Peptides against a protein of PDB entry 4Y8H. Designs and how they scored, part 12

Target 1, 222 residues: chain A of PDB entry 4Y8H
Amino acid sequence: TTIVGVKFNNGVVIAADTRSTQGPIVADKNCAKLHRISPKIWCAGAGTAADTEAVTQLIGSNIELHSLYTSREPRVVSALQMLKQHLFKYQGHIGAYLIVAGVDPTGSHLFSIHAHGSTDVGYYLSLGSGSLAAMAVLESHWKQDLTKEEAIKLASDAIQAGIWNDLGSGSNVDVCVMEIGKDAEYLRNYLTPNVREEKQKSYKFPRGTTAVLKESIVNICD

## One batch from the design tools (peptide; made by RFdiffusion4, then SolubleMPNN)

Design b1_p11_1_s3 (from b1_p11_1, 7 letters changed)
Fold by OpenDDE base, seed 2:
Structure b1_p11_1_s3 (fold): chain B 222 residues (1-222), chain A 11 residues (1-11)
Amino acid sequence: as target 1 above (222 residues)
Amino acid sequence: SRDMYSRVVFD
């Protein structure tokens, strides 16, 4: 997995690749790793797929209840706190590694969370097996006061670095843009750089293609 | 293990 977050002048963007793996096996070529916690708070997840999805749904539900209770729009720091406390309670057994980002009445925010409940803050972040590939791009090209378009490009370039260089990352780039004063813009398959062409040949052969060289009948019963 | 950082699916 490669997931990234990048703050820009008026908001925050997160992005992810779309490969799901089971060890050496590609389980899903186009999975969704961006999760909606609330309308303007989104999360990218790495680690155990079921855990990332379940924990974000749980906190999303609790954030909605909290919002209704307080009569306030959800805050990213509230989601962060709920997530980290939940993960800490389970002592890393919930294998969720998250980049949480969003906009709220206090501004734009970008955080990361590890499975044991530690959190980080920054203007740009990467997690997952492709995080170093992504970070190489981020460290090389990040600057202050990015525009929305520059941030999207930077994030997508960072994800692509993971796609090309990390075995655990692949296929497509998903993006979610959260700009102050606007609705979140979820761009599913923003880039699809790995579309496979039509297969040139069929593996369906006529009967008799494989010659029978020998045949034997063995009695295995007494 | 690097596997913990990838989107790993358990069946």
Scores: peptide ipSAE 0.022, ipTM 0.512, DockQ to the pose 0.065
Fold by OpenDDE base, seed 5:
Structure b1_p11_1_s3 (fold): chain B 222 residues (1-222), chain A 11 residues (1-11)
Amino acid sequence: as target 1 above (222 residues)
Amino acid sequence: SRDMYSRVVFD
């Protein structure tokens, strides 16, 4: 997995690759690793797929209830706190590693959470097995006061670094842009750089192509 | 639908 978050002048963008694995097997070539906690708060998940989805849904539900109860729009820091407390309680056994980002009445925010419940803050972040590949790109090209377009490009370039260089990452780039004063823009398959060309040959050969060299009939009855 | 199997990972 390669997931990233990048703050820009008027919001935050998160991005992810779309590969899931089962050991050496690609389980899904085009899975979705971006999750909606609330309309304007999204996260990207690495780790155990079931855990990342389940924990974000749980907190998303509780955030909605909290929002209704308090008559306030959901805040990223509330989601962060709820997530980290939940994860800490389970001492890393819930294998969720998250980049949480969003916009709320207090501004734009970008955080990361590890499975044991620690949290980080930054203007740019990466997680997953492809995090170092992504971070190499981020460290090389990040600057203060990015535009929306620059941030999307930077995030997508960072994800591509994971796609090309990390065995655990692959296929496509998903993006979610959360700009202050706007609805979140979820860009599923924003980039699809691995579309296979038409196959040049078919492996469906005519029957009889492989000759039968010998036959034997064996009685298997006792 | 999303795969909810614990053995499936986002590495």
Scores: peptide ipSAE 0.249, ipTM 0.784, DockQ to the pose 0.073
Fold by OpenDDE base, seed 3:
Structure b1_p11_1_s3 (fold): chain B 222 residues (1-222), chain A 11 residues (1-11)
Amino acid sequence: as target 1 above (222 residues)
Amino acid sequence: SRDMYSRVVFD
């Protein structure tokens, strides 16, 4: 997995690859690793697929209830706190590693969370097996006061570094842009750089290509 | 830690 987050002048962007694996096997070539916690708070997940999805859904549900109770739009730091306390309670046994980002009445925010419950803050972050490949790109090209377009490009390039260089990452780039004063923009398969060409040959032969040599009816019951 | 792995499905 390669997941990244990048802050820009008026918001935050997160991005992810789309490969799922079972050891050496590609389980899904086009899975979704970006999850909505609330309309303007999204996360990207690495680790155990079931855990990342389940924990974000749980916190998303509780954030909705909290928002209704307080009559306020949900805050990224509230989601962060709920996630980290839940993960800490389970002492890393819930294998969720998350980049959490969003916009709220206090501004734009970008955080990361590890399975044991620690959290980090930054203007750009990467997690997953492809995080070093992504970080190489981020460290080379990140600057202050990025535009929206520059941030999307940077995030996409960082994910691609994971796609090309990390065995655990592959296929496509998903992006979610959260800009202050706007609705979140979820860009599923923003880039699809790995479309397979047509196979050179088909092995679907006409029926009867292999001759039936013998038929027999056997009674298997006494 | 598990962060060394991609999004993994164990089955």
Scores: peptide ipSAE 0.235, ipTM 0.693, DockQ to the pose 0.081
Fold by OpenDDE base, seed 4:
Structure b1_p11_1_s3 (fold): chain B 222 residues (1-222), chain A 11 residues (1-11)
Amino acid sequence: as target 1 above (222 residues)
Amino acid sequence: SRDMYSRVVFD
């Protein structure tokens, strides 16, 4: 997995690759790693797929209740706090590693959370097995006062670094842009750089192409 | 798609 977050002048962008794995097996070539906690608070998840999905849904539900109770729009720091307390309670056994980002009445925010409940803050972040590949790009090209377009480009380039260089990352780039004063923009498959070309040969052969050399039927019942 | 199975990992 390669997931990133990048703050820009008027908001925050998160991005992710779309590969899921089971050991050496690519389980899904086009999974979705971006999750909505609330309309303007999204996260990218690495780790156990089920855990990332479940924990974000749980906190999303609680955030909605909290929002209703307080008559206030959800805040990223509230989601962060709920997530980290939940994860800490389970002492890393919930395998969720998250980049949490969003916009709220206090501004734009970008955080990361590890499975044991620690949190980080920054203008740009990366997690997952492809995080170092992504960070190499981020460190090389990040600057203050990024525009929306520059941030999307930077995030996408960072994800691509994971796609090309990390075994656990692959296929496509998903993006979610959260800009102050606007609805979140979820860009599923923003980039699809791995569309397979048409095969040079068809491998549909006529029936009988592979001859049956021998057949034996053995009754194993008395 | 999203996989909800615990054995699937977002590496």
Scores: peptide ipSAE 0.278, ipTM 0.792, DockQ to the pose 0.075; fails the geometry check

Design b1_p11_1_s4 (from b1_p11_1, 7 letters changed)
Fold by OpenDDE base, seed 5:
Structure b1_p11_1_s4 (fold): chain B 222 residues (1-222), chain A 11 residues (1-11)
Amino acid sequence: as target 1 above (222 residues)
Amino acid sequence: SKDMYSRVVFD
């Protein structure tokens, strides 16, 4: 997995690759790793797929209830706190590693959460097995006061670094843009750089192509 | 199943 978050001048963008694995096997070539906690708060998940999705849904539900109860728009820090407390309670056994981002009445926010419940803050973040590949791109090209377009480009380039260089990452780039004063823009398959060309030849050979060299009938019963 | 999904990872 390669997931990233990048703050820009008027919001935050998160991005992810779309590969899921089971050991050496590609389980899904085009899975979704971006999850909606609330309309304007999204996260990207690495680790155990079921855990990332389940924990974000749980907190998303609680955030909605909290919002209704308090008559306040959901805040990213509230989601962060709920997530980290939940994860900490389970001492890393819930294998969720999250980049949480969003916009709320207090501004734009970008955080990361590890499975044991620690949290980080930054202008750019990466997680997953492809995080170092992504971070190499981020460290090389990040600057202050990014535009939305620059941030999307930077995030997508960072994800591509994971796609090309990390065995755990692959296929496509998903993006979610959360800009202050706007609805969240979820860009499913924003980039599809691994579309295979049409096969040049078919390996479906005519019947009888492989010659039978020898036949033997053996009675296996005494 | 939930069990199968739990074996899938986002590495």
Scores: peptide ipSAE 0.265, ipTM 0.779, DockQ to the pose 0.068; fails the geometry check
Fold by OpenDDE base, seed 1:
Structure b1_p11_1_s4 (fold): chain B 222 residues (1-222), chain A 11 residues (1-11)
Amino acid sequence: as target 1 above (222 residues)
Amino acid sequence: SKDMYSRVVFD
């Protein structure tokens, strides 16, 4: 997995690759690793697929209830706190590694969470087996006061570094853009750089292509 | 979905 987050001048972008694995096997070539916690708070997940999905859904549900109870729009720091406390309680047994990002009435935010409940903050972040490949791109090209377009480009380039160089990453780039004052923009398969052309020839031969060379009938009854 | 099983990972 390669997941990244990049802050820009008026918001935050997160991106992910679309490969899931089962050991050495590609389980899904085009899975979704970006999850909606609330309309304007999204996360990218690495680790156990079921855990990342389940924990984000749980916190998303609780965030909605909290929002209704307080009559306030959801805050990224609230989601962060709920996630980290939940993960800490389970002492890393919930294998969720998350980049959490969003916009709320206090501004734009970007955080990461590890399975044991630690959290980090930054202007750019990467997680997953492809995180170092992504970070190489981020460290080379990140600057302060990125535009939306520059941030999307940087994030997608960082994900592509994972796609091309990390065995655990592959296929496509998904992007979610959260800009202040706008609805979140979920860009499923923003880039599809690995589309294979149609196979030139079929190896499905007509029935009867393989000749029967010999036949025998054996009676096994006394 | 296939990715909902615990043995499936987002590495």
Scores: peptide ipSAE 0.272, ipTM 0.764, DockQ to the pose 0.074; fails the geometry check
Fold by OpenDDE base, seed 2:
Structure b1_p11_1_s4 (fold): chain B 222 residues (1-222), chain A 11 residues (1-11)
Amino acid sequence: as target 1 above (222 residues)
Amino acid sequence: SKDMYSRVVFD
């Protein structure tokens, strides 16, 4: 997995690849690793697929209830706190590694969470097996005061670094843009750089293509 | 099945 988050001048963007694996097997070539916690708060997940989906759904539900109770729009820090406390409670056994981002009345936010419940903050972040490949791109090209378009490009380039260089990452780039004062923009398969060309030949041969040249019966019992 | 997803990882 390669997941990234990048803050820009008026919001935050997160992005992810679309490969899931079972050991050496590609389980899904086009899975979704971006999850909606609330309309303007999204996360990207690495680790155990079921855990990332389940924990984000659980916190998303509780955030909605909290929002209704307080008559306030959900805050990213609330989601962060709920996620980290839940993960800490289970002592790393819930294998969720998350980049959480969003916009709320206090501004734009970008955080990461590890399975044991630790959290980080930054202007750009990467997680997953492809995180180092992504970070190489981020460290090389990140600058302050990014525009929306520059941030999307930077995030997608960072994900592509994972796609090309990390065994656990592959296929497509998904993006979610959360800009202050706007609805979240979820861009499923923003890039599809691995479309396979049409097969040139058929490998179905007629019966008898491989001729039987010789048959022998050997008695192995004396 | 839930069991299949539990073995699936987002590396």
Scores: peptide ipSAE 0.270, ipTM 0.768, DockQ to the pose 0.067; fails the geometry check
Fold by OpenDDE base, seed 4:
Structure b1_p11_1_s4 (fold): chain B 222 residues (1-222), chain A 11 residues (1-11)
Amino acid sequence: as target 1 above (222 residues)
Amino acid sequence: SKDMYSRVVFD
């Protein structure tokens, strides 16, 4: 997995690759690693797929209730606090590593959370097995006062570094842009750089194509 | 033994 977050002048962008794995097996070539906590608060997840999905849904539900109770729009720091306290309680056994980002009445925010409940803050972040590949790009090209377009490009370039160089990352780039004063823009498959060419051969064969060379019937119940 | 879903990873 490669997930990143990048702050820009008027908001924050997060991005992710779309590969899931089961050991050496690619489980899904085009999974979704970006999750909505609230309309303007999104996260990217690495680690155990089920844990990342479940924990973000749980906190998303509680954030909605909190918002209704307080008559306030959800805040990123509230989601961060709820997530880290939950993860800490389970002492790292919930395998969720998250980049949490969003916009709220206090501004734009970008955080990361590890499975044991620690949190970090920054203008640019990366997590997952591809995080070093992504960070190399971020460290090389990040600057203060990025535009929206520059931030999207930087984030997508960082994800691509993971796609090309990390075994656990692959296929496509998903992006979510959260700009102050606007609705969140979820860009599923923003980049699809690994479209497979048409197969040269069809592998649909008529029944009986494989010749039976020998047949034996053995009763194993006797 | 881990269940099927716990083996799916966003690594």
Scores: peptide ipSAE 0.280, ipTM 0.789, DockQ to the pose 0.067; fails the geometry check

Design b1_p11_2_s1 (from b1_p11_2, 5 letters changed)
Fold by OpenDDE base, seed 1:
Structure b1_p11_2_s1 (fold): chain B 222 residues (1-222), chain A 11 residues (1-11)
Amino acid sequence: as target 1 above (222 residues)
Amino acid sequence: GEIVHGGSGGL
């Protein structure tokens, strides 16, 4: 996995690759690693697929209930705290490594969470097996006061570094943009750089093209 | 087998 988050002048962008794996096997070429916690709070997940999905759904449900109870828009720091406490309780046995980002009445936020419940804050972050490939791009091209378009490009270039250089990453780039005062923009398959060309020929031959060289009937009931 | 989003995370 390669997941990234990048803050820009008026919000935050997160991005992910779309490969899932089972050891050396590609299990899914186009999985979704961006999860909605609330309308304006999204998460990118690395680690165990089931754990990333389950923990984000659980916290998403609790955040919705909390929002209704308080009559307030959900805050990214509330989601961060709930995720942190839950992951810490399970002592890293929930294999979720998360980039949590969003916009709320307090502004734009970008955090990371590790499976043991530690958290980091930054203007740009990467996680997953492709994180070093992504970070090489981020460290080279990140600047203060990025525009929305510059941040989307930087995030997508960082994910592509993972796609091309990390075995655990591949296929497509998904993006979610969370800008202050706007709805979240989920860009599923924002880039599809691995589309295979159409097959030039059909491999459907007429029946009987393969010659029968020998036939034998054996009685098995002796 | 367990489906993993690219290994044990960022580390």
Scores: peptide ipSAE 0.092, ipTM 0.706, DockQ to the pose 0.093; fails the geometry check
Fold by OpenDDE base, seed 3:
Structure b1_p11_2_s1 (fold): chain B 222 residues (1-222), chain A 11 residues (1-11)
Amino acid sequence: as target 1 above (222 residues)
Amino acid sequence: GEIVHGGSGGL
């Protein structure tokens, strides 16, 4: 997996690759690694697919209840705190590594969470097996006061570095943009750089291409 | 992070 988050002047963008693996096997070429916690709070997940999905759904449900109870829009720091407390309770046995981002009444936020419940903050972050490939791009091209378009490009370039250089990453780039004062923009398959062309040949031969040389009927009843 | 192999695949 390669997942990234990048802050820009008026919001935050997260991005992910779309490969799922089972050891050396590509299990899914186009999985979704971006999860909605609330309308304006999204996360990207690395680690165990079931754990990333389940923990984000659980916290998403609890954030909705909390929002209804408080009559307030959800805050990214509330989601962060709920996630980290849950993960810490399970002592890293829930294999979720998350980049959590969003916009709320206090502004735009970008955090990371590890499976043991530690949290980091930054203007740009990467996680997953492709994180070093992504970070090489981020460290080379990140600057203060990024525009939305520059941040989307930087995030997508960082994911592509994972796609091309990390065996655990591949296929497509998904993006989610969370801009202050707007709805979240989920861009599923924002880039599809690995579309396979039509196969030039088929090995589907007509029946009878392989001749039957001998037949035998065996009675299995004595 | 260590990918804990479950039937759901690793990310």
Scores: peptide ipSAE 0.147, ipTM 0.709, DockQ to the pose 0.054; fails the geometry check
Fold by OpenDDE base, seed 5:
Structure b1_p11_2_s1 (fold): chain B 222 residues (1-222), chain A 11 residues (1-11)
Amino acid sequence: as target 1 above (222 residues)
Amino acid sequence: GEIVHGGSGGL
């Protein structure tokens, strides 16, 4: 996996690749690694697919209940705190590595969470097996005061670095943009750089292409 | 019995 988050002047963008693996096998070429916690709070997940989905759904449900109870828009820091406390409780046995981002009444936020419940904050972050490939791009091209378009490009370029260089990453780029004062923009398959052309040849030959020239039956019991 | 779901996809 390669997942990234990038803050820009009026919001935050997260992005992910779309490969799932089982050891050396590509299990899914177009999985979704971006999860909605609330309408304006999204996360990208690395680690165990089931754990990332389950934990984000659990916290998403609790955030909705909390929002209804308090009559307040959900905050990214509330989601962060609930996630980290849950993950810490399970001592890293829940294999969820998350980039959590969003917009709320306090502004735009970007955090990361590790499976043991540690948290980081930054203007740009990467996680997953492709994180170093992504970080090389981020460190080379990140600047302050990014526009929305520059941040989407930077995030997508960082994911592509994972797609091209990390065995655990591949296929497509998914993006979610969370801008202050707007709805979240989920861009499923924002880039599809691995679309293959039609195969030039078929290995489906007509029956009888290979003639049987001789047959011999030998009984091994005599 | 614990339902062991085999084959969690790695991300």
Scores: peptide ipSAE 0.174, ipTM 0.687, DockQ to the pose 0.035; fails the geometry check
Fold by OpenDDE base, seed 2:
Order: sequence, then C-alpha cells, then structure tokens
Structure b1_p11_2_s1 (fold): chain B 222 residues (1-222), chain A 11 residues (1-11)
Amino acid sequence: as target 1 above (222 residues)
Amino acid sequence: GEIVHGGSGGL
C-alpha cells in the first residue's frame, strides 16, 4: 500500500493506491483504501484490509452518535482520539495504519495513526510499504501555501511513486479532497495508469484440439 | 509491510 495526505491553503487531500495482496498474489486490483468516518472526515488505510475497514466503520458509527449527542459537527481530533485509544487497547493486534484527515469548525487537519496507537501530525504524511517512494516525491516537491490543484497533483504523484516502485502498491489512484466550506470530493479512480490493452491472442481452442490417445471403461463393482 | 490474516487482503 501507498497512502498519503497533503495539506493545502484551504483544506486537506488524501490519496491511496488500489492494490490488495495475499503474499505474492494480487488479491484485488481495484480495492478502495479511502474510508469515510464522517461526511467531512476521511481516512486512508494500510495494513490488514479487514481491520482498516472495521475500525474505521466502528469509529465512524461512534462519531455519528457523538455528533448527535453534542449537536456539533464531528472533529478530526475526536476521531483521532477514538481511533488511537481503540488501537492502543488492542496492543497492535488490530493491523490498522491510518492517515486521518478532514475539515471541521476548527479548520483542516491531517494526522497519522499506527497500529499500537501512536499518532503524528504534519503538513504531508505517507504510510504503507510504498511510503518511502511516496515520501521521496513529497520531500522533493512539497512547499507551503499549496493550492488545491497543486496538492492533488503532489498527492497523486506520490501515490504513483508507490505504484511504480513498491510491490505492495499498484493499479489506480484514489483521491479525497476536503476543503473548508465545501463537501468532501471523493475521486474514485482519479488516475487509471495501468489499463491493460486488449489481449492479442486467446488460449481458447476448439473441442478436440487435444487428441484422445486411449479410452478404458472400468467396472468398479467387482 | 502488508500483513494478511486469513482470507483478508494486505494493504
């Protein structure tokens, strides 16, 4: 996996690749690694697919209840705190590594969470097996006061670095943009750089292509 | 690295 988050002047963008693996096998070429916690709070997940999905759904449900109870829009720091406490409780046995981002009444936020419940804050972050490939791009091209378009490009370029250089990453780029005063913009398959051309040949042969060399009828009732 | 448990994919 390659996941990234990038802050820009009026919000935050997260992005992910779309490969799922089972050891050396590509299990899914177009999985979704971006999860909605609330309308304006999204996360990207690396680690165990089931754990990332389950933990984000659980916290998303609890954040909705908390929002209703408090009559307030959800805050990214509330989601962060709930996620880290849950992950810490399970001592890293829940294999979720998350970039959590969003907008709330206090502004735009970007955090990361590791499976044991540690958290980081930054203007740009990367996680997953492709994180170093992504970080090389981020460190080279990140600047202060990014526009929305510059941040989307930077995030997508960082994910592509993972796609091209990390075995655990591949296929497509998904993006979610969270801008202050707007709805979240989820861009499923924002880039599809690995569309395969039509196969030139088929392995379908007519029936009878393989010769029958011998036939025997065996009576099993002796 | 990606960790796979059971039938779940690694990310």
Scores: peptide ipSAE 0.140, ipTM 0.709, DockQ to the pose 0.052; fails the geometry check

Design b1_p11_2_s2 (from b1_p11_2, 5 letters changed)
Fold by OpenDDE base, seed 4:
Structure b1_p11_2_s2 (fold): chain B 222 residues (1-222), chain A 11 residues (1-11)
Amino acid sequence: as target 1 above (222 residues)
Amino acid sequence: AEVVHGGSGGL
């Protein structure tokens, strides 16, 4: 996996690749790694697919209840605190590594969380097996006061570095943009740089292509 | 069970 987050002048962008793996096997070529916690708070997940999905849904449900109870829009720091306390309770056995981002009445926020419940803050972040490839791009091209368009480009370039250089990353780029005063913009398959060419041959053969040399029918019922 | 290593996960 390669996941990234980038802050810009009026919001935050997160992005992810779309490869799922089982050891050396590509399990899914176009999985979704961006999850909605609330309308304006999204996360990207690396680690165990089931754990990333389940933990984000659990915290999303509790954030909705908290929002109703407090009569307030959800805050990114509330989601961060709930996620880290849950992950810490399970001592790293829940295999979720998250970039959490969003906009709330206090502004735009970007955080990361590790499976043991540690948290980081930054203007740009990367996680997953492709994180070093992504970070090389981020460190080279990040600047203060990014525009929305510059931040989307930087995030997508960082994900592509993971796609090309990390065995655990591949296929497409998904993006979610969270701008202050707007709805979240989820861009599924924002880039599709790995479209497979048409297969040179069809492997559909007529019936009888393999000759039956012998047939034996055995009754197994008395 | 494949040990999904932290930071480099199956995702």
Scores: peptide ipSAE 0.128, ipTM 0.665, DockQ to the pose 0.095; fails the geometry check
Fold by OpenDDE base, seed 3:
Structure b1_p11_2_s2 (fold): chain B 222 residues (1-222), chain A 11 residues (1-11)
Amino acid sequence: as target 1 above (222 residues)
Amino acid sequence: AEVVHGGSGGL
């Protein structure tokens, strides 16, 4: 997996690759690694697919209840705190590594969470097996005061570095943009750089291509 | 971190 987050002048972008693996096997070529916690709070997940999905759904449900109870829009720091306390309770046995980002009444936020419940903050972050490939791009091209378009490009270039150089990463780039004062923009398959062309040949031969040389009928009743 | 290989896909 390669997942990234990048802050820009008026919001935050997260991006992910779309490969799922089972050891050396590509299990899914186009999985979704971006999860909605709330309308304006999204996360990207690395680690165990079931754990990333389940923990984000659980916290998403509890954030909705908390929002209704408090009569307030959800805050990214509330989601962060709920996620980290849950993950810490399970001592890293829930294999979720998350980049959590969003916009709320306090502004734009970008955090990371590890399975043991530690949390980091930054203007740009990467996680997963492709994180070093992504970070090489981020460290080379990140600047302050990025535009939305520059941040989307930087995030997508960083994911592509994982796609091309990390065996655990591949296929497509998914993006989610969270801009202050706007709805979240989920860009499923924002880039599809690995579309396979039509196969030039088929091994589907007509029936009868292999001749029957002998037939035998065996009665199995004595 | 070692991906605990449950029967679930790794990300």
Scores: peptide ipSAE 0.144, ipTM 0.687, DockQ to the pose 0.055; fails the geometry check
Fold by OpenDDE base, seed 1:
Structure b1_p11_2_s2 (fold): chain B 222 residues (1-222), chain A 11 residues (1-11)
Amino acid sequence: as target 1 above (222 residues)
Amino acid sequence: AEVVHGGSGGL
């Protein structure tokens, strides 16, 4: 997996690749690694697919209940704290490595969470097996006061570095843009750089193309 | 299921 987050002047973008693996096997070519915690709070997940999905759904449900109870829009720091406490309780046995980002009444936020419940903060972050490939792009091209378009490009270029150089990453780039004062923009398959060309020929031959060389009937009952 | 930890590989 390659997942990234990048802050820009008026919000935050997260992006992910779309490969899932089972050891050396590609299990899914176009999985979704971007999860909605709330309308304006999204998460990118690396690690165990089931754990990333389940933990983000659980915290998403609890954030909705908390929002209703407090009569307040959900905050990224509330999601961060709930995720951190849950993951810490399970001592890294829940294999979720998350980039949590969003916009709320306090502004735009970008955090990472590791499976043992540690958390980081930054203007740009990467996680997954492709994180070093992504970070090489981020460290080379990140600047202060990025525009929305520059941040989407930087995030997508960082994911592509994972797609091309990390065995655990591949296929497509998914993007989610969370801008202050707007709805979240989920861009499923924002880039599809691995579309295979159309097959030049059909492999459907007429029946009987394979000749029968020999036939024998054997009685199996004595 | 091989638990691929944080960096490398289920997702």
Scores: peptide ipSAE 0.114, ipTM 0.677, DockQ to the pose 0.079; fails the geometry check
Fold by OpenDDE base, seed 2:
Structure b1_p11_2_s2 (fold): chain B 222 residues (1-222), chain A 11 residues (1-11)
Amino acid sequence: as target 1 above (222 residues)
Amino acid sequence: AEVVHGGSGGL
């Protein structure tokens, strides 16, 4: 997996690749690694697919209840705190590595969470097996005061570095943009750089292509 | 042979 987050002047963008693996096997070529916690709070997940999905759904449900109870829009720091406390409780046995981002009444936020419940804050972040490939792009091209378009490009270029250089990453780029005062913009398959051409040949043969060399009827009742 | 159990993909 390659996941990234990048802050820009008026919000935050997260992006992910779309490969799922089972050891050396590509299990899914177009999985979704971006999860909605709330309308304006999204995360990207690396690690165990089931754990990333389940933990984000659980916290998303509890954030909705908390929002209703408090009569307030959900805050990214509330989601961060709930996620880290849950992950810490399970001592890293829940294999979720998350970039959590969003906008709330306090502004735009970007955090990372590791499976043992540690958290980081930054203007740009990467996680997953492709994180070093992504970080090389981020460190080379990140600047202060990024525009929305520059941040989307930087995030997508960083994910592509993972797609091309990390075995655990591949296929497509998904993006989610969270801008202050707007709805979240989920861009499923924002880039599809690995569309395969049509197969030139088929292994479908006419019935009877393999000759029957011998037939025998065996009675199995003595 | 690594038994690929169908459910838990790595990300």
Scores: peptide ipSAE 0.172, ipTM 0.693, DockQ to the pose 0.043; fails the geometry check

